# Peptides against a protein of PDB entry 7AE7: the designs that were tried, part 11

Target 1, 321 residues: chain A of PDB entry 7AE7
Amino acid sequence: KVYKDLREFLEVLEQEGQLIRVKEEVNPEPDIAAAGRAAANLGKNQPAVFFEKIKGYKYSVVTNVHGSWQNHALMLGLDKNTSTKDQFYELNRRWDKFPVPPNVVKREAAPCKENVIDKDINLFEILPLYRINEQDGGFYISKASVVTADPEYPDDFNKLNVGTYRIQVKDRDRVGIQALAMHDIAVQLEKAEAENKPLPIAITIGNNPLVTFMASTPVGYNQNEYEFVGALQDGVPMDIVKSDLYDHLYVPAGSEVVLEGHIIPRVRTVEGPFGEFPGSYSGARLQCEVKIDRITHRTNPIFENLYLGIPWTEIDYLMAL

## One batch from the design tools (peptide; aimed at target 1 P28 E125)

Design b1_p10_7_s2 (made by RFdiffusion4, then SolubleMPNN; from b1_p10_7, 4 letters changed)
Fold by OpenDDE base, seed 3:
Structure b1_p10_7_s2 (fold): chain B 321 residues (1-321), chain A 10 residues (1-10)
Amino acid sequence: as target 1 above (321 residues)
Amino acid sequence: MDELLAKAQE
């Protein structure tokens, strides 16, 4: 089975008994994190947790989407009881199908374009933000697929990067992003900053689960993550759409939320701390700042965020390959 | 929260 978006995957998780739906109103803190820990305590078959109602917010949250080997099997369109060995075998078999070019769909056909916010941007109105860890220095978007391009080769689709980065909310229309020197985004940012130019960026939230998986998987600088998604879909192309602000950036057509903007050149602001692992916090550092200039989103968008708790955490499953 | 999750699994 192939999934067009997060919603199709969540439907399958629910049908397979791998999603818990919380219908009662919860407090964003500490209830979301507490529920994630409780789900982790259910053993190896950890379900996703979907919160329909969050106090003080309009929209829903889902967490622990990739939080088990069963969820990983279902992501690959396999039986939930497929052995880890057979999942790895199938993943490797499909990997050899690279490249599978994506389908570029029209704006009118892309669910991520259903709603537009281009003025008075407030991230708190669109995302039910909460502290993931009690000691976090702020609200984090921890499971976004971030789209950037090479500013010297904007038309080279093979240099389009889709990566996962630590993102802290800094203001209503600003986020901090951790772009480490080892990441492809850092190479692209260096080129933009050399000319004192902004780097165009699209931060995509709530994606096809294979997009999220590939965004967390290192690939070559001249390899496009969307072409690997098509390979992992056993040769079925994924659907992408042109961003609203930039002709050279393409986002998943089914994204729940797309934050379009730019990395401000040569600006660094304090970001952190964040609890990347239980009991370990990365200290506060000077990091890049993104200005959000436009938001597109699906009607009633689902905020997908990472669960960080007792190992094995969702990040351990995403990085286990 | 554990009780809420238990009820949601029923």
Scores: peptide ipSAE 0.030, ipTM 0.744, DockQ to the pose 0.029
OpenDDE base, seeds 1, 2, 4, 5: peptide ipSAE 0.022, 0.025, 0.027, 0.024; ipTM 0.662, 0.719, 0.733, 0.703

Design b1_p10_7_s3 (made by RFdiffusion4, then SolubleMPNN; from b1_p10_7, 5 letters changed)
Fold by OpenDDE base, seed 5:
Structure b1_p10_7_s3 (fold): chain B 321 residues (1-321), chain A 10 residues (1-10)
Amino acid sequence: as target 1 above (321 residues)
Amino acid sequence: MDELLAKSQE
């Protein structure tokens, strides 16, 4: 099984008993985090938790999408009871199919383009934002696949980077992003900042689960994560679409929300704290700031966000293979 | 929500 988007995956998770649907209205805090912890306490078969109604918001939240070996097996299109060993063998077998170039679809064929916001941007109108951990210094977008390119080689598709970074909401149209020196985005940002230029960025939320997986998996600077997604889809290309603002940035065609903007050159603002690990907070630091210039989104967009709580966390599963 | 919480305590 190959998934075009998050929704197809959530349908399979639900069919396989790996998704709990919460239909009643919940408070963003503390109910989302409480439900995530409850799901984590269900043992080895930790389901995703889908919240249909969030008080004060229009749209839904899903958490713990990658939160179990069963969910990981299903992500690979395997039986949910496939052993970790067999999942690893299958992943390695598929990895050897790299590169599998993505299909570039037309704008009108991309679900992420169903709606556009290009003025009066307010992230709170699109994303049901909440504190993941009680002591977080703000609202985080923790499962975004962030797309950037090399500003010296913008047309080199192999240098297109899709990564997962800690993103704090700073304002209605601004986010802080943690770009560490070891990340490919930091290399690209350094080049842009050397010329005092903005770095184009697309922050994509609610993707095909293999996109999220590959965005969390380190690859070479000259390797495109989308070409690995195609490999992990056993040779089936994924669908991407050109961003609205930038000719050289491509986003997953099925993304629930796409935040297009730029990293402001040579600006650093306070970001954090964030509870990255149970009982451990990464302190507040000066981080990059992104201005959001355009949003595209699916109708009734699903905000996929990371479950962080009692181990095992989604990060543990995303990094375990 | 309550059902989820109940199941998690089992």
Scores: peptide ipSAE 0.042, ipTM 0.731, DockQ to the pose 0.030
OpenDDE base, seeds 1, 2, 3, 4: peptide ipSAE 0.031, 0.037, 0.038, 0.041; ipTM 0.665, 0.698, 0.703, 0.706

Design b1_p10_7_s4 (made by RFdiffusion4, then SolubleMPNN; from b1_p10_7, 5 letters changed)
Fold by OpenDDE base, seed 4:
Structure b1_p10_7_s4 (fold): chain B 321 residues (1-321), chain A 10 residues (1-10)
Amino acid sequence: as target 1 above (321 residues)
Amino acid sequence: MDELLELSKR
C-alpha cells in the first residue's frame, strides 16, 4: 500500500485499530497531552490519537501517528504485525531503490492548494495550537517537513532539503525556527544571510507519513528526501507540487497545511524553552524567525503534531528506523 | 464519553 497523503494513512490506521478518535470537545491544554500519555500507556501498540473537536479552534489535531512499530509497519504498507526485523529488512531493501524521482503534479491536482490565505494571515485560525509540554515557552509545530533550497543552486533538485526542525509560533504570521549548524538548512541560511537575503521556505504540515519519516532521517546534502520517499514506496513516485511563492520549492501535493514564507535575514528572536524529551528542556536561545507570507491548505486541515509525553516518545520511533 | 478522554482526565 502507498499513501498519497496523511488522510489515507489515518484511514488505514483506523481500519487496523491503530487510531483512537476522540469525538468529544477537548481543551487544547491539558487534554491533548494527557490523552497522548493515556494512549502511550496502552502498551507497545500505541495508536495515533485524532481529536475531532478542540475548544476555541475550528480544525482537528492528530498526534502519535508514528508512535508504534505497528504504525511504522503500516507506513511501509506492510501488515501491522510485521516484526521489527522484517520492517528493517524491507526498509533497507527499498532504500537501495534510491533515487526514485517524484511526480510533479499540476496545481489543480494538489489537495494542499484547495484553499489559499494570502492576507490577514493568522496561524491560530488554521492550526489548533497548544503547549506540547507544560513548561514550553510557547506553541510548537514539531512535526513539520520544512522545505528549503540552496540559494546558490536553487534549481538543483538534489540540494532541495526536506527536514524536521523545531518551530515555535511567535505571532499570527511568524514562527521561530531552530536551525542548528549541523542541519542542511543552516548551510542554506548561512549563504542567504551572507548576502542579507531572505531564505525562501515552505513549512509543510500533515504529510504522507513517509515524507515525515524521511524529513526526520539524515541524508546527504546532495540527496533529495522525496527521491527516498519514492524508494520507500517500493519504486512508486510520490506526488509533489510547486509552491505558490517560489518556482524552486516543491511541497507534497497532499499536505494538510503549507506555510510559505521566508527566513528573515540576520534577525534572531528568543525561542524556547522546549521539552525535547521528558524532563529535558532546552534553554531559551536566539533563533531564526520566519515570516509567513502565504498559506495553502486542504479543506478542514488536520494539524499533525508530535507526541512528546513519556518514553518511548514518537520521536524515538522516528529515529529508531 | 471517549475512553481515552476519560483516561486523560485521571
Scores: peptide ipSAE 0.097, ipTM 0.827, DockQ to the pose 0.040
OpenDDE base, seeds 1, 2, 3, 5: peptide ipSAE 0.015, 0.026, 0.018, 0.022; ipTM 0.591, 0.747, 0.619, 0.601

Design b1_p10_8 (made by RFdiffusion4)
Pose (drawn by RFdiffusion4):
Structure b1_p10_8 (pose): chain A 313 residues (1-149, 158-321), chain P 10 residues (1-10)
Amino acid sequence: KVYKDLREFLEVLEQEGQLIRVKEEVNPEPDIAAAGRAAANLGKNQPAVFFEKIKGYKYSVVTNVHGSWQNHALMLGLDKNTSTKDQFYELNRRWDKFPVPPNVVKREAAPCKENVIDKDINLFEILPLYRINEQDGGFYISKASVVTANKLNVGTYRIQVKDRDRVGIQALAMHDIAVQLEKAEAENKPLPIAITIGNNPLVTFMASTPVGYNQNEYEFVGALQDGVPMDIVKSDLYDHLYVPAGSEVVLEGHIIPRVRTVEGPFGEFPGSYSGARLQCEVKIDRITHRTNPIFENLYLGIPWTEIDYLMAL
Amino acid sequence: ALEELLEKSK
């Protein structure tokens, strides 16, 4: 099976006993992060946890989506009990199907274009943002796929919420931004960027894939789907930016020129906090989202947690 | 409530 969006994958997870629904209202901190750690601590058949009610928010949160070998196998469309070695072989075989060009769809057909917010941008009205770890510098978007511009790139970068319409980003960790970053800052011009949240599991998996192999990213997702192309749609504001047609939330924005502010600290996969450093800020110019969006976020702590599964094979 | 949470985010 192939998933057109996060919601089909969550449906499969729930049918397979790999998704737990928390119906009672929970507080943002530390409840969501504590549940993410506990789900990771179950050891075997760790499920995704779906929070339907978060105090003070309108929408829902899902965590630990990738955080088990069962979830990982279901992401690949295999039986949930497929051994880790056999999943490795299946990924190795599909790796060679690269490239599979994506299908470009019309705006009216992309679920991520159901709702538009073009003014008075407020991330908190859409995303139930919360603190992941006690010493984090702020509320974080820890599982976004970021699109920048065959020269289109998708990657995962921690994003700290700085204001209702502004976030932080480590721009010098996106090694295609940094030739356009010099030109843009030298000429005081903005650099367009797209931040996608709540994606097909293979899109997130591709976004965590090593940069050393300069692939075409979306064409790699079609390979992981064993030859089935993925659907992408053009962003509202920037014609050279394409986002997954099924994303729950799309934040279209730009990197603010000549602005460096304190970002962090935040958790890193080796199990420790990073330090606080001066990083770039991104202004959100537009939000498009599906009706009743789901905030797919990720808990990160002492290994093993969900990030290890996203990096393993 | 959202403005309080926003303040907490900083």

Design b1_p10_8_s1 (made by RFdiffusion4, then SolubleMPNN; from b1_p10_8, 4 letters changed; failed a check: a repeat of another design)
Amino acid sequence: SLDELLAKSQ

Design b1_p10_8_s2 (made by RFdiffusion4, then SolubleMPNN; from b1_p10_8, 3 letters changed)
Fold by OpenDDE base, seed 5:
Structure b1_p10_8_s2 (fold): chain B 321 residues (1-321), chain A 10 residues (1-10)
Amino acid sequence: as target 1 above (321 residues)
Amino acid sequence: SLDELLEKSQ
């Protein structure tokens, strides 16, 4: 089984008994975090939790999508009861199929392009933002696949980076992003900042689960994560579409929300704290700032965000293989 | 429901 988008995966999770749907209106705090912890306490078969209605917001939230070995097996299109060993063997077998180039689809064929916001941008109108942890210094987008390119080689598709980074909402149209020196995005940002130029960026939310997996998996600077997604789809190419603002940035065609903008050169603002691990907070630090210039989104977009309450967290499963 | 989920986790 191959998934075109998050929605197809959520359907399978629900069919397999690996998704709980909360239909009543919930408070973003504390109910989302409480429900996530509750789901984590259900034992080894931790389901995703889908919240249809969030008080004060228009759209839905899903959490704990990668939050179990069963969900991980289903992500690979395997039986949910496939052993971790067999999942590992299958992942390795598929990995050897790299590269599998993606299909570039037309704008009209990309679900992420169904709606456009190009003025009066307000992230709170599109994303049901909440504090993931009680003591977080703000609202985080914790499960985005962030797309950037090498500003010296913008047409080199192999240098297109899709990564997962800590993103704090700073304003209606601004986010802080943690671009550490060890990340490929930091290399690209350094090049842009050397010339005092903005770095183009697309922050994609609610993706095909293998995109999220690969964005969380370190690869070489000259390796494209989308080509690994195709490999992990057992040779089936994933669908990507050109960003609206930048010719050299491609986003998953099925993304629920795409935030297009730029990292502001040589600007650093306070970001954090964030509870990355249970019982531990990363301190507040000066981090990069992104201006959001355009949003595209699916109709009734689903905000996918990490569960980080109690172990095992989604990060543990995303990094386990 | 949320309440059912919370109850099952106890």
Scores: peptide ipSAE 0.313, ipTM 0.896, DockQ to the pose 0.033
OpenDDE base, seeds 1, 2, 3, 4: peptide ipSAE 0.238, 0.276, 0.271, 0.295; ipTM 0.869, 0.885, 0.881, 0.891

Design b1_p10_8_s3 (made by RFdiffusion4, then SolubleMPNN; from b1_p10_8, 3 letters changed)
Fold by OpenDDE base, seed 2:
Structure b1_p10_8_s3 (fold): chain B 321 residues (1-321), chain A 10 residues (1-10)
Amino acid sequence: as target 1 above (321 residues)
Amino acid sequence: DLDELLEKAK
């Protein structure tokens, strides 16, 4: 089975007993993190947790989508009881199908384009933001697939990067982003900053689970993550659409929310602290700042965010493969 | 039940 978007995957998780739906209104803090920890304590088959109603917000949150080997098996379109060994064999078999180029769909066919916000941008109106850890220095978007290009080669599709980065909300229309030197985004940012130019960026939230998986998987600088998604779909291309602001940036057609903007050149602001691992906080550091210039989103967008409550966190599953 | 989940998280 292949999934077009997060919603198709959540439907399968629910059918397979791998999703808990919370229909009652919850407080963003501490209820989201507490319910995530409770779900993780149910045993080895850790379900996703979907919160339909959040006090003070209009939209829903889902967490722990990749939080078990059963969820990973289902992501690959396998039986939920497929062994870890057999999942690895299947991943390796499909990896050899690279590259599988994506389909570029029309704007009218892309669910991520259903709604547009281009003035009075307020991230708190579109995302039910909460502190993941009690000691976090702010609200984080921890499971976004971030799209950037090489500013010297903007039309080279092989240099289009889709990565996962730590993102702190700084204001209504600003986020901090951690661009480490080992990441492809840092190479692209260095080129832009050398000329004192903004780096175009699209921060995509709530994707096809294989997009999120590949955004968390290191690949070569001249390899496109979307072409690996097609390989992991056993040769079925994924659907992408052109961004609204930039002709050279493409986003998943089914994204729940797309934040389009730019990294401000040569600006660094305080970001953190954040609990990256249980009991481990990275200190506050000077990090890059993104201005959000446009938002596109699906009707009733789902905010997918990372669960970090106990050992063998969702990030451990994303990095273990 | 959310209350049952929240109790198991304590």
Scores: peptide ipSAE 0.023, ipTM 0.642, DockQ to the pose 0.038
OpenDDE base, seeds 1, 3, 4, 5: peptide ipSAE 0.020, 0.022, 0.022, 0.018; ipTM 0.654, 0.658, 0.631, 0.656

Design b1_p10_8_s4 (made by RFdiffusion4, then SolubleMPNN; from b1_p10_8, 4 letters changed)
Fold by OpenDDE base, seed 4:
Structure b1_p10_8_s4 (fold): chain B 321 residues (1-321), chain A 10 residues (1-10)
Amino acid sequence: as target 1 above (321 residues)
Amino acid sequence: MLDELLAKSQ
């Protein structure tokens, strides 16, 4: 089975008993993190947790989407009881199908374009933001697939980067992003900053689970993550759409939320602390700042965020392959 | 369900 978007995957997770739906109104803190911990404690078959109603917010949150081997098997469109060995075998078999170029769909065919916000941007109106860890220095978007390009080669699709980075919300229309030197985004940012130019960026939230998986998987600088998604879909191309602001940036057609903007050149602001692992806080650091210039989103967007509360964390499953 | 989820995790 191939998924067009997060919603199709969540439907399968629910059908397979790998999603808990919380229908009662919850407090963003501490209930989301507490429920994530609770789900992690249910044993090896950790379900996703979907919160339909969050106090003070309009939209829903889902966590722990990749939080088990069962969810990982389902992501690959396999039986949920597929052994880890067979999942690895199938992953490797499909990996050899790279590259599988994506389909570029028209704007009117892309669910991520259903709604547009181009003025009075307020991230808190779109995303039910909360502290993931008790000691976090703010609200984090921890499971976004961030799209950037090489500013020297903007039309080279092989240099289009889709990565996962730590993103702290700074203001209604501002986020901090952790672009480490080992990340492809840092190379691209360095080129932009050398010329004192903004780096175009699209921060995509709530994607096809294979997009999120590939965004967390290191690939070569000249390899496109979307072409791996097609490979991991057993040769079925994924659907992408052109960003609204940038002709050279493509986003998953099915994204729940797309934050389009730019990294402000040569600006650094305090980011953190963040609990990357239980008991491990990265200190506050000066990090890049993104201005959000446009939001596109699906009607009733689902905020997918990473669960980090207890080992094995969701990140361990995303990086274990 | 939240309370049940929390109760099952104890």
Scores: peptide ipSAE 0.067, ipTM 0.775, DockQ to the pose 0.034
OpenDDE base, seeds 1, 2, 3, 5: peptide ipSAE 0.022, 0.031, 0.018, 0.047; ipTM 0.693, 0.726, 0.645, 0.759

## One batch from the design tools (peptide; aimed at target 1 G138 T269 G272 A284)

Design b1_p11_1 (made by RFdiffusion4)
Pose (drawn by RFdiffusion4):
Structure b1_p11_1 (pose): chain A 313 residues (1-149, 158-321), chain P 11 residues (1-11)
Amino acid sequence: KVYKDLREFLEVLEQEGQLIRVKEEVNPEPDIAAAGRAAANLGKNQPAVFFEKIKGYKYSVVTNVHGSWQNHALMLGLDKNTSTKDQFYELNRRWDKFPVPPNVVKREAAPCKENVIDKDINLFEILPLYRINEQDGGFYISKASVVTANKLNVGTYRIQVKDRDRVGIQALAMHDIAVQLEKAEAENKPLPIAITIGNNPLVTFMASTPVGYNQNEYEFVGALQDGVPMDIVKSDLYDHLYVPAGSEVVLEGHIIPRVRTVEGPFGEFPGSYSGARLQCEVKIDRITHRTNPIFENLYLGIPWTEIDYLMAL
Amino acid sequence: PEFVPPNEFDP
């Protein structure tokens, strides 16, 4: 099976006993992070946890989506009990199908274009943002796929919420931004960027794939789907930016020129906090989202947590 | 929902 969006994958997870629904209202902190740690602590057949009610928020959160070998196998379309070695072989075989060009769809057909917010941008009205770890510098978006511009790149970068319509980003960790970053800051011009949240599991998996192999990213997702191309759609504001047609939330924005502010600290996969450093800020100019969006976020702590599964094979 | 400002630290 191939998933057009996060919601089809969550449907498969729930049918397979790999998704737990929390129906009672929970507080943002520390409840969501504590549940993410506990789900990771179950050790075997760790499920995704779906929070339907978060105090003071309108929408729902899902966590630990990738956080088990059962979830990982179901992401690949295999039986949930497929061994880790057999999943490795299946990934190794599909790796060679690269490239599989994506299908570009019209705006009216992309579920991520159902709702538009073009003014008075407020991330908190859409995303139930919360603190992941006690010493984090702020509320984080820890599982976004970020699109920048064959020269189109998708990657995962921690994103700290700084204001209703502003976030932080480590721009010098996106090694295609940094030739356009010099030109843009030298000329005081903005650099367009797209932040996608709530994606097909293979899109997130591709976004966590090593940068050393300069692939075409979306064309790699078609390879992981064993030859089935993925659907992408042009962003509203920037014609050279394409986002997954099924994303739950799309934040279209730009990197603010000549602005450096304190970002962090935040957790890193080696199990420790990073330090606080001066980093770039991104202004959100537009939000498009599916009706009743789902905030797919990730808990990070002492290994093994969901990030290890996203990096393993 | 109310906005919650981030913490500030020395870099």

Design b1_p11_1_s1 (made by RFdiffusion4, then SolubleMPNN; from b1_p11_1, 5 letters changed)
Fold by OpenDDE base, seed 1:
Structure b1_p11_1_s1 (fold): chain B 321 residues (1-321), chain A 11 residues (1-11)
Amino acid sequence: as target 1 above (321 residues)
Amino acid sequence: AEFVPPRTFAA
């Protein structure tokens, strides 16, 4: 089984008994984080948790999508009871199919383009934002696939980077992003900042689960994560579409929300604290700042976000292979 | 452990 988007995967999770649907209205805090922790604490068969109604918000949240070996097996299109060993074997077998180039679809064929916001941008109107842990210094987007390119080689598709980064909401149209020197985005940002130019960015939320997996998996600087997604789909290409602002940035065609903008050159603002994957807080630091210039989204967009804390949580499953 | 709905943890 191959998934075009998050919605097709959530449907399979629900069919397989690996999704809990919360139909009653919840508070964004503490209910979402509490449910994420509760799901993680099951120890096995940890389900995704889908919140249909969140007080003060229009749209839904899903958490713990990758939060179990069963969900991981289903992501690979395997039986949910496939052993971790057999999942690893199949992942390695498919990895050898790299590269599998994606299909570039037309804008009109991309579900992520159903709606556009290009003025009066307010992230709180499109994303049901909440604190993931009680002591978080703000609202985090913890499971975004962030698309950037090499500003020196913007047309080199092999240098297109799709990564997962810690993102704090800073304002209605601004986010902080943690671009560490070891990340490919930091190399690209350094080139842009040397010229005092903005780095084009697309922050994509609610993707095909293999996109999220690959965005969390380190690959070579000259290797495209979408070509690995096609490999992990056993040779079936994924669908991508050009961003609206940038001809050189491609986003997953099925993304629930795409935040298009730029990293502001040579600006650093306070970000944090945040409860990290070891179950400890990372302190406040100066981090890069992104201006959001355009949003595209599916109708009734699903905010996919990560619960993380003391192992074993969803992030540990994403990093386990 | 059994999953407990969010409102049962907000007590």
Scores: peptide ipSAE 0.009, ipTM 0.481, DockQ to the pose 0.029
OpenDDE base, seeds 2, 3, 4, 5: peptide ipSAE 0.007, 0.008, 0.019, 0.022; ipTM 0.474, 0.573, 0.587, 0.621; seeds 3, 4, 5 fail the geometry check

Design b1_p11_1_s2 (made by RFdiffusion4, then SolubleMPNN; from b1_p11_1, 5 letters changed)
Fold by OpenDDE base, seed 5:
Structure b1_p11_1_s2 (fold): chain B 321 residues (1-321), chain A 11 residues (1-11)
Amino acid sequence: as target 1 above (321 residues)
Amino acid sequence: AEFVAPKEFEA
């Protein structure tokens, strides 16, 4: 099975008994994190947790989408009871299909374009933001697939990077992003900053689960993550759409939320702390700042965010493959 | 992709 978006995957997770739906109104803190921890304690078959109602917010949150081997099997369109060994075998078999170029769909065919916000941007109106860990220095977007391009080669699709980065919400229309020197985004940012230019960015939230997986998987600088998604879909192309602000950036057509903007050149602001692992906080550091200039989103967007409570976390599963 | 390898596997 291939998934066009997060919603199709969540439907399968629910059908397979790998999703808990919380229908009662919850407090964003501490209830989301607490419920995530409780779900993690269910053992090896950790379900996704979908919060329908969050006090003070309009929209829903889902966590722990990749939080088990069963969820990983289902992501690959396999039986949920597929062994880890067989999942790895199938992953490797499909990996050899790279590259599988994506389909570029028209704007009108892309669900992520259903709604547009181009003024008075307020991330808190679109995303039910909460502290993932009690000691977090703010609200984090921890499961976004971030799209950037090489500013020297903006039309080179092979240099289009789709990565997962630590993102702290800084203001209504600003986020901090951790772009480490080892990441492809840092190479692209360095080129932009050398010219004192903004780096175009699209922060995509709530994607096809294989997009999120590939955004968390290191690939070569000249390899496009979307072409790997097509490979992991056993040769079925994924659907992408051109960003609204930038001709050279493409986003998943099915994204729940797309934050389009730019990394401000040569600006660094305090980001953190964040609990990357239980009991391990990365300290506050000076990090890049993104200005959000436009939002596109699906109607009733689902905020997909990482569960980081108790090992095994989603990160542990995303990293184990 | 930013893969933050858990430091615990390097020990």
Scores: peptide ipSAE 0.024, ipTM 0.560, DockQ to the pose 0.033
OpenDDE base, seeds 1, 2, 3, 4: peptide ipSAE 0.015, 0.008, 0.016, 0.015; ipTM 0.551, 0.497, 0.554, 0.551; seeds 1, 3, 4 fail the geometry check

